# Peptides against a protein of PDB entry 6J54: the designs that were tried, part 214

Target 1, 223 residues: chain A of PDB entry 6J54
Amino acid sequence: NENLFASFIAPTMMGLPIVTLIIMFPSLLFPTPKRLINNRTISIQQWLIQLTSKQMMAIHNQKGQTWSLMLMSLIMFIGSTNILGLLPHSFTPTTQLSMNLGMAIPLWSATVFTGFRYKTKTSLAHFLPQGTPALLIPMLVIIETISLFIQPVALAVRLTANITAGHLLIHLIGGATLALLNINTMTAFITFTILILLTILEFAVALIQAYVFTLLVSLYLHD
Target 2, 42 residues: chain B of PDB entry 6J54
Amino acid sequence: QFQFTGIKKYFNSYTLTGRMNCVLATYGGIALLVLYFKLRSK

## One batch from the design tools (peptide; made by RFdiffusion4, then SolubleMPNN)

Design b2_p25_7_s4 (from b2_p25_7, 18 letters changed)
Fold by OpenDDE base, seed 4:
Structure b2_p25_7_s4 (fold): chain B 223 residues (1-223), chain C 42 residues (1-42), chain A 25 residues (1-25)
Amino acid sequence: as target 1 above (223 residues)
Amino acid sequence: as target 2 above (42 residues)
Amino acid sequence: ELEKLLALQLEAIEATFKTLLELLS
């Protein structure tokens, strides 16, 4: 069904990709504070950032706290892009697996390399769980190594799948509603109600997925 | 808590150092195997 | 197909919440 995936095609304007502009757009929604006491909107944003920062970075030591800026920017970026993607006829960059991989792999590699630099012994020991029988040690080390490399892929796919699936459902139900408007108004009304409920759910999913993505990156940093 | 003697002191799945050594030994063994097969194919 | 997508969506959401609860515990 080519029509279903049309909304996920990278948009172009006059042959030039506008994806870059779409990716940069959320930055305009979060201006830097200029006053000691800012307006209500900026104050709420700063409060939310501070709250989430305290919650996520609580598990990290002083060295891990240095990642607070990166992690907060990440969650704000993913969250804002996901929410903006729920607007009618909008393109969500996070539905593109390439983008999520491009975002997940560097962050994952950074956490892994940071672990090896500062916690070499612990990082190496992490490839072998405690209490492993001696006969299973070589095989288990290999499995854990493979598992490590699957982490960035799983991180990207999880975000992509959740956001994409939600968008597909919204488009499908929305299309069904439009098709039923001239056939059965009662059924169309029911379908429209479902669409509204689904949209509300997707708003929650958008924020949750942003949080989970950032949390997992933070967790990899901690471990 | 655990008392290991001999080789088990350095290669065990309970202590941090032991686990690290096991991992290094595993990677070293794999590297040697790969090297062996590479040289054998020549 | 729509029902399958809905089921997958619900399962994904449930899995996400489950993982979140496990991580926050």
Scores: peptide ipSAE 0.094, ipTM 0.744, DockQ to the pose 0.025
Fold by OpenDDE base, seed 2:
Structure b2_p25_7_s4 (fold): chain B 223 residues (1-223), chain C 42 residues (1-42), chain A 25 residues (1-25)
Amino acid sequence: as target 1 above (223 residues)
Amino acid sequence: as target 2 above (42 residues)
Amino acid sequence: ELEKLLALQLEAIEATFKTLLELLS
């Protein structure tokens, strides 16, 4: 059973951590444009970045758009790491809760403090939904306060759980397929088909989770 | 538009300022309660 | 709507983890 989780162990070579290299590797896939008209790959990348940037920053004012670079870099990083993690026998850093917490907590705190710094009245008012009955105000304020502190945890856990669960399913079904090859070829073929469908789903999940993570950070900034 | 009079003018769940005051009052109340129990424990 | 979808995804993942744990036990 421990073999199922072997892919989630931090990779080391000769006692040296390779995690840093794995984290930095996606950066090599996104080179900076040096020409007015770049090749097809870079052009497509820039086009996608511009589209996502326009979509995500549409909800922000001029001050909020200052975070555009950080948010875009975040989505590109998480997205690229998630996609690369779907490669066979690859390690996904985003499966590590520590990494996701390391990203979620600072970003969340930055958004919350920014809100309190520039929109103190509005930020404080968010602890009480509009139209709340007077008798429920104290309790609801406490609940909303707790909800605020759950946000960074939710960001990290959501990303970690989605990616980890997907990888586990792929490994389990893949292992079952291999085991069934010697038992029943027909059933093995069925499980293999399910595996293919699952991998396609995980590609979608990888991109969605990157988008959701960044979007929620952006949303917290907007609030 | 709601017209509030008296204490409802400052503490309401419909206006931005009112909501803010309610939140501050709640936190203040909790802080006072905590302070009371700490002082009582001495 | 997005929050609802995210909540559903989280619940689905949680259910998946529970089923996986049951299968591994």
Scores: peptide ipSAE 0.107, ipTM 0.751, DockQ to the pose 0.020; fails the geometry check
Fold by OpenDDE base, seed 3:
Structure b2_p25_7_s4 (fold): chain B 223 residues (1-223), chain C 42 residues (1-42), chain A 25 residues (1-25)
Amino acid sequence: as target 1 above (223 residues)
Amino acid sequence: as target 2 above (42 residues)
Amino acid sequence: ELEKLLALQLEAIEATFKTLLELLS
């Protein structure tokens, strides 16, 4: 069923990709506060940002807290794009592995370079766990080095796979529900209930994946 | 904490400096091996 | 503990893809 994957094709208008507009659209949903007491929507947004910022920056020192703006913008971007992707017939850029790699690799490299820049000794020491037997040192250093380079790939693939899998499940269960409406209404009702529960789960997954992605980036920064 | 003497003072898996030196030594050894095989082929 | 959670989530993703492939076939 090729129609199931049609939602993952990059949308174009008159031969021009509109992906850039889709990527920039979530930024319009988060206006900068202008008043001391903003409206309810902005107040909730600021409250959530403050909570997540306080939680994520708690593991960082003063120098690490410089990344707060970037990390908060990252979680807001991924979270908003993931939620918007759950809208019917919407395109989520985070389902594209190329985008997630393009986002993960620079952030990962920045955290690694920052670690080598300010904590050279500690960063180099992380290639060898403490208390390793002498005979296992060379092999473990190699494994840890490979593990480091897998981090950006795993970060991107995790986000892509979770969001893509969720979308596919919603489409499949939704399509099955529609097909069963003309066959057995009782079974269609059960399938529809599962679809509702799955949709609620995917809303949670959309936010959790944004948080996990950002958290892992912050953890790499913390070393 | 740990009292090391001799070469263990600089190359150990317990101290931060020792771990760093072990990592550098490992990379240096690998680089030398690669260089050796590359020069051997020519 | 985070690696274990990530591994579990990755396993769940693999299971999801397996079920999807079964549904598509």
Scores: peptide ipSAE 0.083, ipTM 0.745, DockQ to the pose 0.019
Fold by OpenDDE base, seed 1:
Structure b2_p25_7_s4 (fold): chain B 223 residues (1-223), chain C 42 residues (1-42), chain A 25 residues (1-25)
Amino acid sequence: as target 1 above (223 residues)
Amino acid sequence: as target 2 above (42 residues)
Amino acid sequence: ELEKLLALQLEAIEATFKTLLELLS
């Protein structure tokens, strides 16, 4: 069982954390455009960024659109790290709950704080849904308050659990495929097919989770 | 839109101001209860 | 146990998609 989680151990070299370099590496994949007509890869990247930015920031007013740069950088960072984490024998920083909490808590607190600063009345009113019976108001306010504090935890755990579970499944099915190669070739082929389908699914999940994470942060900002 | 009179004008679950006041009243009540037990313990 | 994990993963993905659809609607 310890061998299964070996890929999730934070890599170090000479006692120095390499995690910092791994986290910074995805930024190299998104260079700043320098030409009027860039190469195809950069053009596609910029087009995708523009599409995602339009979708995410459409729900925000002019003040909320100030967060566009941060939200776009966040989705690109999480998405790129998740995709790179699917490379063979690679370390995925987003599998670490500490990292996701380190990202979720500041962003969540910033959105909540921004809401209380600029929309104090609306933010306070969110603790009580409309049409609540008078007798249930105190209890429901407490529940909504607790729900607010669970938001960053749920945000981080969702990302961590989905990515980690996906990696574990890839390792387990991959290991089973290798073990079955010497036992039954037909079953090994079926398992290998499942592995391929699962890897494709995990690529999609990696992007979707990045989008969901950023979208929820954006939604909390909108509220 | 609803027309409220009396206490319901300030404390209601339909208007934005009413909801805000209910939330503040709830937190205020909890704070007073905590303060009461804290002072009682001393 | 592996099948349970796969089922749980698929359910989580489906729930995520449903949440996304609800948010986008």
Scores: peptide ipSAE 0.116, ipTM 0.741, DockQ to the pose 0.025

Design b2_p25_8_s1 (from b2_p25_8, 17 letters changed)
Fold by OpenDDE base, seed 1:
Structure b2_p25_8_s1 (fold): chain B 223 residues (1-223), chain C 42 residues (1-42), chain A 25 residues (1-25)
Amino acid sequence: as target 1 above (223 residues)
Amino acid sequence: as target 2 above (42 residues)
Amino acid sequence: SQLLQFLAQQLAEIALRTQLLLLAL
């Protein structure tokens, strides 16, 4: 069981934090355009960034659109790290809850504080849903306040759990496939097929979780 | 559109101002309760 | 019997991880 989590241990070289280099590596995959007509890969990347930017920031006003650069950089970072983490024997920093909390808490606090700063009345009103019976108002306000503080935790845990669970499933089914190769080749073929399908699913989950993470941050900003 | 009079004008769950006032009243009540227990322990 | 135990353990772990995944979704 301990061997299953060996891939989730933060790698170090002689105690030096090489995790910093791993975190910064995805930035090299997204170079800045230098030409009017760029390479096909860069053009596709820019097109995807523009599509996701338009979709994500369409719900925000001009003031909220100032966050577009940060949110797009966040989704590109999380998405790229999640995809690269599916490479064999790769370490995904987003599997670490500490990293996700380190991203979620500041972004959540920034969105909440921005909401209270520019839309104080609306933000305070969000603690009480419309049409609430008078007797339930105090209890519901307390519950909604607790829900607000659970948001950064849920945001971090959702990303961590989805990516970590996917990695564990790949390792478990992969290990089972290797074990069954010497016992029953037909069963091993079935498990291998499931492994391939799961890997494809995890690629999708990696992108979806990056999108959901940034979308929820964006929604908290919009309130 | 709702026309509220009296206390319901300021404390209602339908208008933004009413909802805000209810939230502030709830927090104020909790703060007063905490203050009461703090002063009682002394 | 050892194979069944191994498969049972793997399935149990997969079930737990899938439940965790579903809870996270």
Scores: peptide ipSAE 0.075, ipTM 0.698, DockQ to the pose 0.015
Fold by OpenDDE base, seed 3:
Structure b2_p25_8_s1 (fold): chain B 223 residues (1-223), chain C 42 residues (1-42), chain A 25 residues (1-25)
Amino acid sequence: as target 1 above (223 residues)
Amino acid sequence: as target 2 above (42 residues)
Amino acid sequence: SQLLQFLAQQLAEIALRTQLLLLAL
């Protein structure tokens, strides 16, 4: 059972962490376009970036659209790392809670401070929902304040839990399939089919979680 | 639109300014309570 | 309210995955 978590250990060579190289590797997969008509792969990448950028920035005003570069880089980073993490025997940095907290806390803080800077009245008023009875105001303000501080933690934990759980499921079902090959081939075929379906699901989850993470950061900024 | 008079004009849950003032008043009250207990302990 | 519903849905998915992990163990 200890072997199940071996894929989540931070890789090191001679005591030096190679996590930095792994984190930087996805950047090499998205080169900057240099031609009017690029390769098909680059064109598809640019099209996807433009599509997602249009969708995410549609909810923001001109001032909020200044965050477009940050948000698009974030979704590309998380998405690419998650997809690469689905490769066999690969290490996914986003399975580490420290990594996701390192992204969530600064981004959340930036969105909150940006809100207080440019929309002070609206941001302060957000701690009290409209139309609340007067007697419930103090308690509701406290609850909303606590909710605000839970946001970065929830953001990081959601991403970490979803990706980590997916990896564990693939390992468990995959291990079960291999074990059943020597016992019952029919049952092994069933578990293998489940593994294929689960793998397809995890590819979707990898992209969706990247999108959700970025979307929530964007929504906090929009507030 | 809602017409408020007196204290309700500044402290209400419907207007943006009223909501802001309610939030500030709540934080101010909590800060005063914390300060009171801190000063009482010493 | 929509944000809370979305968060609840995400938590439900995490809970489901946890249950599947417990079943597999």
Scores: peptide ipSAE 0.110, ipTM 0.757, DockQ to the pose 0.025
Fold by OpenDDE base, seed 2:
Structure b2_p25_8_s1 (fold): chain B 223 residues (1-223), chain C 42 residues (1-42), chain A 25 residues (1-25)
Amino acid sequence: as target 1 above (223 residues)
Amino acid sequence: as target 2 above (42 residues)
Amino acid sequence: SQLLQFLAQQLAEIALRTQLLLLAL
């Protein structure tokens, strides 16, 4: 099954890693505006960024809104990489668990530490839900503590698993379609139709996963 | 608003301070248990 | 916020489950 997972191998050229270039490439698609009235594409991008920023920062106070730049950059990065990864024979960096952990753990840690620093009482109180029966308090506190430490892992694994599963499915159906072209053209056409529908779904999943990842980081900051 | 008296004033699952104290007490208890077993093994 | 976290987690989980089910077929 090495052929199946070949698309997930970190690409190299002449022994030199090109992963860095792939990761940096999405940044070129989002240029900084230099004019009061920008081009249509840039204007649409800025409009979308403003809309998403307003939605995400509505949950946070003024102090939390200082994270707006980081959160928006995160969603733009993950979203763009996920979408670009759906291009044929493209490498998606977000399919690498190491990358997602590298993003999730620091961001989660930052949110947790900021919470403990500025809202110590509230953060500690979050380990015990309101209205818990007295007999269940010790056990529930332990469970909630474990849940906290699972959060960064869940962020990374969720993103990785969703994107990876989508890619695998596209490759499997795509491979089946190609194999059936020489066997039965009618069945190949049906399979191809399914592939198209699946690809559309994966575009949606790519955006949703980017949004969910960023949203959860934001929510952890808010506590 | 809940009116708690005695120990329930400081340890309750309804007030913010009460929940905080419960969490701290739980962690403290666990720490003491771990310490006890470590000292017992010596 | 807790509700939003729950909803976000559920949404992500549903997406993952759907993909895994499709992969299993």
Scores: peptide ipSAE 0.191, ipTM 0.787, DockQ to the pose 0.028
Fold by OpenDDE base, seed 4:
Structure b2_p25_8_s1 (fold): chain B 223 residues (1-223), chain C 42 residues (1-42), chain A 25 residues (1-25)
Amino acid sequence: as target 1 above (223 residues)
Amino acid sequence: as target 2 above (42 residues)
Amino acid sequence: SQLLQFLAQQLAEIALRTQLLLLAL
């Protein structure tokens, strides 16, 4: 059990936390364009950013589109960290709930306050669904208020749980494969095949979770 | 589209203004209840 | 017994992921 969770311990070297370096490392993978016609790698990156930006910000007006830079940086950060975390013996910062809460709470607060600032009437009205019977209004308003405060927690836990679960599954099946190598080679081969398929799935999950996290933040902004 | 009269004009679950007023009334009621219990405890 | 524990943990993780995906959608 402890060996399973050992990969999720914050790494340190000589008593110094290297987590900060790990968090900053993905930024090196996305250099700023220097030429009008960049190399193929940078061009593909910029193209993907433009596509995702267009898709996510299509639901927002011009005022909401000012958040494009922040949202795109967020998805690139989470996506890159999740993908890098799938490397063998790598530490994924997004598996730490504290990290995800640190991102979710400020972003959620910003979206909520932005809503109250520019759409006060609509934001207040969202605490009461349309067509609610009069007898249920007080209770439903309370429930909706509680639901609002659960949003940042749900956002953080969703990302943390999905990424952590993927890592745990890879470690478990990998460990089982190694254990079965000396017991039954045929069964070990089957488990290894499952491990490969799972790894491919985790790459997809890593990107999907980054997208969902950013998308939900944008949806809260649009409210 | 909806025609409301009296108190229903200001407190309804169909219009935007009505919904807002209902929410504010609910929060105000909760605040008053909390205040009442605090004053009662003293 | 060890193999059963591994399988149980894997099933729990798959169930968790599916639930979270359903909640996210």
Scores: peptide ipSAE 0.114, ipTM 0.744, DockQ to the pose 0.017; fails the geometry check

Design b2_p25_8_s2 (from b2_p25_8, 18 letters changed)
Fold by OpenDDE base, seed 3:
Structure b2_p25_8_s2 (fold): chain B 223 residues (1-223), chain C 42 residues (1-42), chain A 25 residues (1-25)
Amino acid sequence: as target 1 above (223 residues)
Amino acid sequence: as target 2 above (42 residues)
Amino acid sequence: SLLLEYLAKEMAEIAAAAQEALLAL
């Protein structure tokens, strides 16, 4: 079991954590464009950013679109870190719940406070669904309040759990494949095929989780 | 559009203002209950 | 519920897009 979780240990060199460097590394993969017509890599990146930006900001008014830069930076950060984490023997910072909470709580708080500041009436009314029977109002308001406070936790745990579970599953099936190589080569081949399919799925999950995280933050902003 | 009279005008689950007031009233009630129990223990 | 439905819809769309991209490779 210790070998199973070895990939999730925060890497250190000479007692100093190198996690900060790992977190900053994805930023090097996204250089700022300097030309009207960039190379293929930058062009694809810009296209994806623009597409995602249009999709995500479509639900927001002009005031909400001021958050576009922050949300796009967030999705790029989480997405890039998740994808890089799928590399063999790589450490994924987003598997650390502390990191995800560190991102989720401030962003959630900012969206909630922004809502209360600029849309106070609507935000307060959001604690009570429309058309609620009068007898259920006190209980429902309490439930909705609790639901609000669960949002940052759910946001962080969702991202952490999905990425961590994916990594664990890859390691488990990978280990099983290696063990079966010495027992039955044919069965090992089947298990290896499953591992490949799972790896492909995890690439998709990595991107989806990045998008979901940012989307939920965006939706909380929209109230 | 709903037309309410009396207390229902200010406390309803259909209008935005009514919903807001209901939420505030609920929080106020909870705060008063908490205050009551704190004062009771003294 | 509306938020969850919207989330589910978006996730499904992204998953479908990812699958198409994988098939294109």
Scores: peptide ipSAE 0.039, ipTM 0.665, DockQ to the pose 0.019
Fold by OpenDDE base, seed 2:
Structure b2_p25_8_s2 (fold): chain B 223 residues (1-223), chain C 42 residues (1-42), chain A 25 residues (1-25)
Amino acid sequence: as target 1 above (223 residues)
Amino acid sequence: as target 2 above (42 residues)
Amino acid sequence: SLLLEYLAKEMAEIAAAAQEALLAL
């Protein structure tokens, strides 16, 4: 079991955490454009960012569109870190619950406080769904309040659990495949096929989780 | 669309203002209960 | 309420798409 979770331990060299460098590494893959017509790779990246930006901000008003830069930077950061983490012996910072909580709590609090600041009446009204029977109002308000405080936890745990579970499963099946290579080649081939399919799935999950995380933050902004 | 009179005008689950007032009343009630138990414990 | 409805709709669509993809395999 100790060997299974070894890949999730924060890497350190000479007692210094190298995690900071790993977190900053994805930013090097997205250089800022300096020309009107850039290289093909940069142009594709900018095109994807523009498309995702249009989709994410389509539901927001002009005031909400002020958060576009923050939300797009968030999705790019989470997405890039998740994808890079799927490399064979890579460390994914997003598997660390502390990092995801560090992102979720400030963003959630910012969205909630922004809602209370600019839409106080609507934000307070969200604690009571429409059409609630009068007798259930106090209980439902309490439940909705609890639900609000669970939001940042759910946001962080969802991302962490999905990425961590995926990595864990890849390591387990990968280890089983290597072990079966010396025992039964045919069975090892089957497990290897499953590993490939799982890896493809994890690529999709990595992108989806980044999108969902950013989307939920944006939705909380609108309340 | 719903016309409410009296107390239902201010405490309504259908209107935005009514829902806000219900939430404030609920929080106020909880705060008063907590205050009551705190004062009783002293 | 709108957030929950939107989230439920998105999750349902993703689940349906995943189910269709799984059935196509």
Scores: peptide ipSAE 0.068, ipTM 0.682, DockQ to the pose 0.018
Fold by OpenDDE base, seed 4:
Structure b2_p25_8_s2 (fold): chain B 223 residues (1-223), chain C 42 residues (1-42), chain A 25 residues (1-25)
Amino acid sequence: as target 1 above (223 residues)
Amino acid sequence: as target 2 above (42 residues)
Amino acid sequence: SLLLEYLAKEMAEIAAAAQEALLAL
């Protein structure tokens, strides 16, 4: 059943990668405001951005708030791509682990380096939890160091796995529904209902994962 | 909050400075071990 | 098994990209 993963293959047109265009497309959905009083769509977008910005930047001081623009752009990008990916026969770039790693690693590195640059003592101290018995200090420092390097991987895999799993379920249930249409219409209707509920759930998951991804990056910056 | 004397003042898991020093000491120890094995192999 | 195969393929692509990056250095 290789067709299950066909939707996750990077789309190409005449051998040319169209993935770049797909990745850039969500940016067109967020035009810059040009009027003092914008239309309803732009106003809602700006309002949402403002709310999320306030929530995420509340944990940061003035220096950390400098990252607000980057973090907001990140959440908008991931969120929009995830939502668009739920459209039928669409390709979700965030299902590609390479893309998520490409986002996670630089951002993680930036946060870690920023931490070492401005708060060296605190950053180094994070490798040793407070109250650790003396005999366990060397081992725990090593483990914590390894844990640090796992963070970008975990961040990318979490996003990829959640979005991919959701898409797979939608495709599987959708395929089952279509197959059952000719076998038992009543069962097909039940399956279709499940599909609708699952789709609604995946919309929520799409937004949540975007938020979690950005939030974790923000938290790493704060630490 | 914590009063440490002697070596514990510099190497403890409670104070920020102590934790930092422990981490640095650990990395230093690892570096020395790696260096030792590298020199031993030659 | 199909999921594992897909994941393996993705990881292989990442590994290949990493190798190319290392060779470019």
Scores: peptide ipSAE 0.059, ipTM 0.672, DockQ to the pose 0.043
Fold by OpenDDE base, seed 5:
Structure b2_p25_8_s2 (fold): chain B 223 residues (1-223), chain C 42 residues (1-42), chain A 25 residues (1-25)
Amino acid sequence: as target 1 above (223 residues)
Amino acid sequence: as target 2 above (42 residues)
Amino acid sequence: SLLLEYLAKEMAEIAAAAQEALLAL
């Protein structure tokens, strides 16, 4: 069963990790516009970025909108890497928990620190939901404190688990399809159809997970 | 608006200041408990 | 409060999706 997880192993070439190149590759697909009227592809990209930016920043005030560039870059990075990872036999860097933690922990800490810096009272008060009965206050504060520390873990694991599960399922069904080609072509065709539908679903999941990841980071910032 | 008097003015779960004070009091209480157990173990 | 509301909404959506999936079986 090692072959099932082979796609999740960090690719190396000549003993050198090419993961860095894979991570950087999606950035090449989004060139910066230099003209007022750009090519169709760039125009569509900018339009999508603007739409997503408007949606993401709708929950933030003027101070929160300072994070717009970071959040948009994050969603573009995660989204592009996830989509490219769905290519046949491609390695998705976001399937690596280390990378997701590397993104989640700093961003989470930055949001929490920013909250304490500019909204100290509100941030401290966030550990106690409104309307809590007096007897439950100490316990709920403890639970909320633990919840805060679970946030970066949940953020990273959610992204990793969703993308990894999708990839695993694609590989399993793909492998089953290939195995069934020599047994029953009709069944293989059905399995292949399921694979196509699943791939379409995973494209949606890839975008949604990028959005959710960024949204949660944004939400933690807003508190 | 909730009008609280006395101790409830400073420690309540409805106002921002009250919630903050409750959180601080909880952390302070936990810290004191930890300190007590550390001193007791000596 | 927004986080809790968001989490509650997300959980509700997951629960609804799970219920629909169970009904589809």
Scores: peptide ipSAE 0.104, ipTM 0.676, DockQ to the pose 0.019

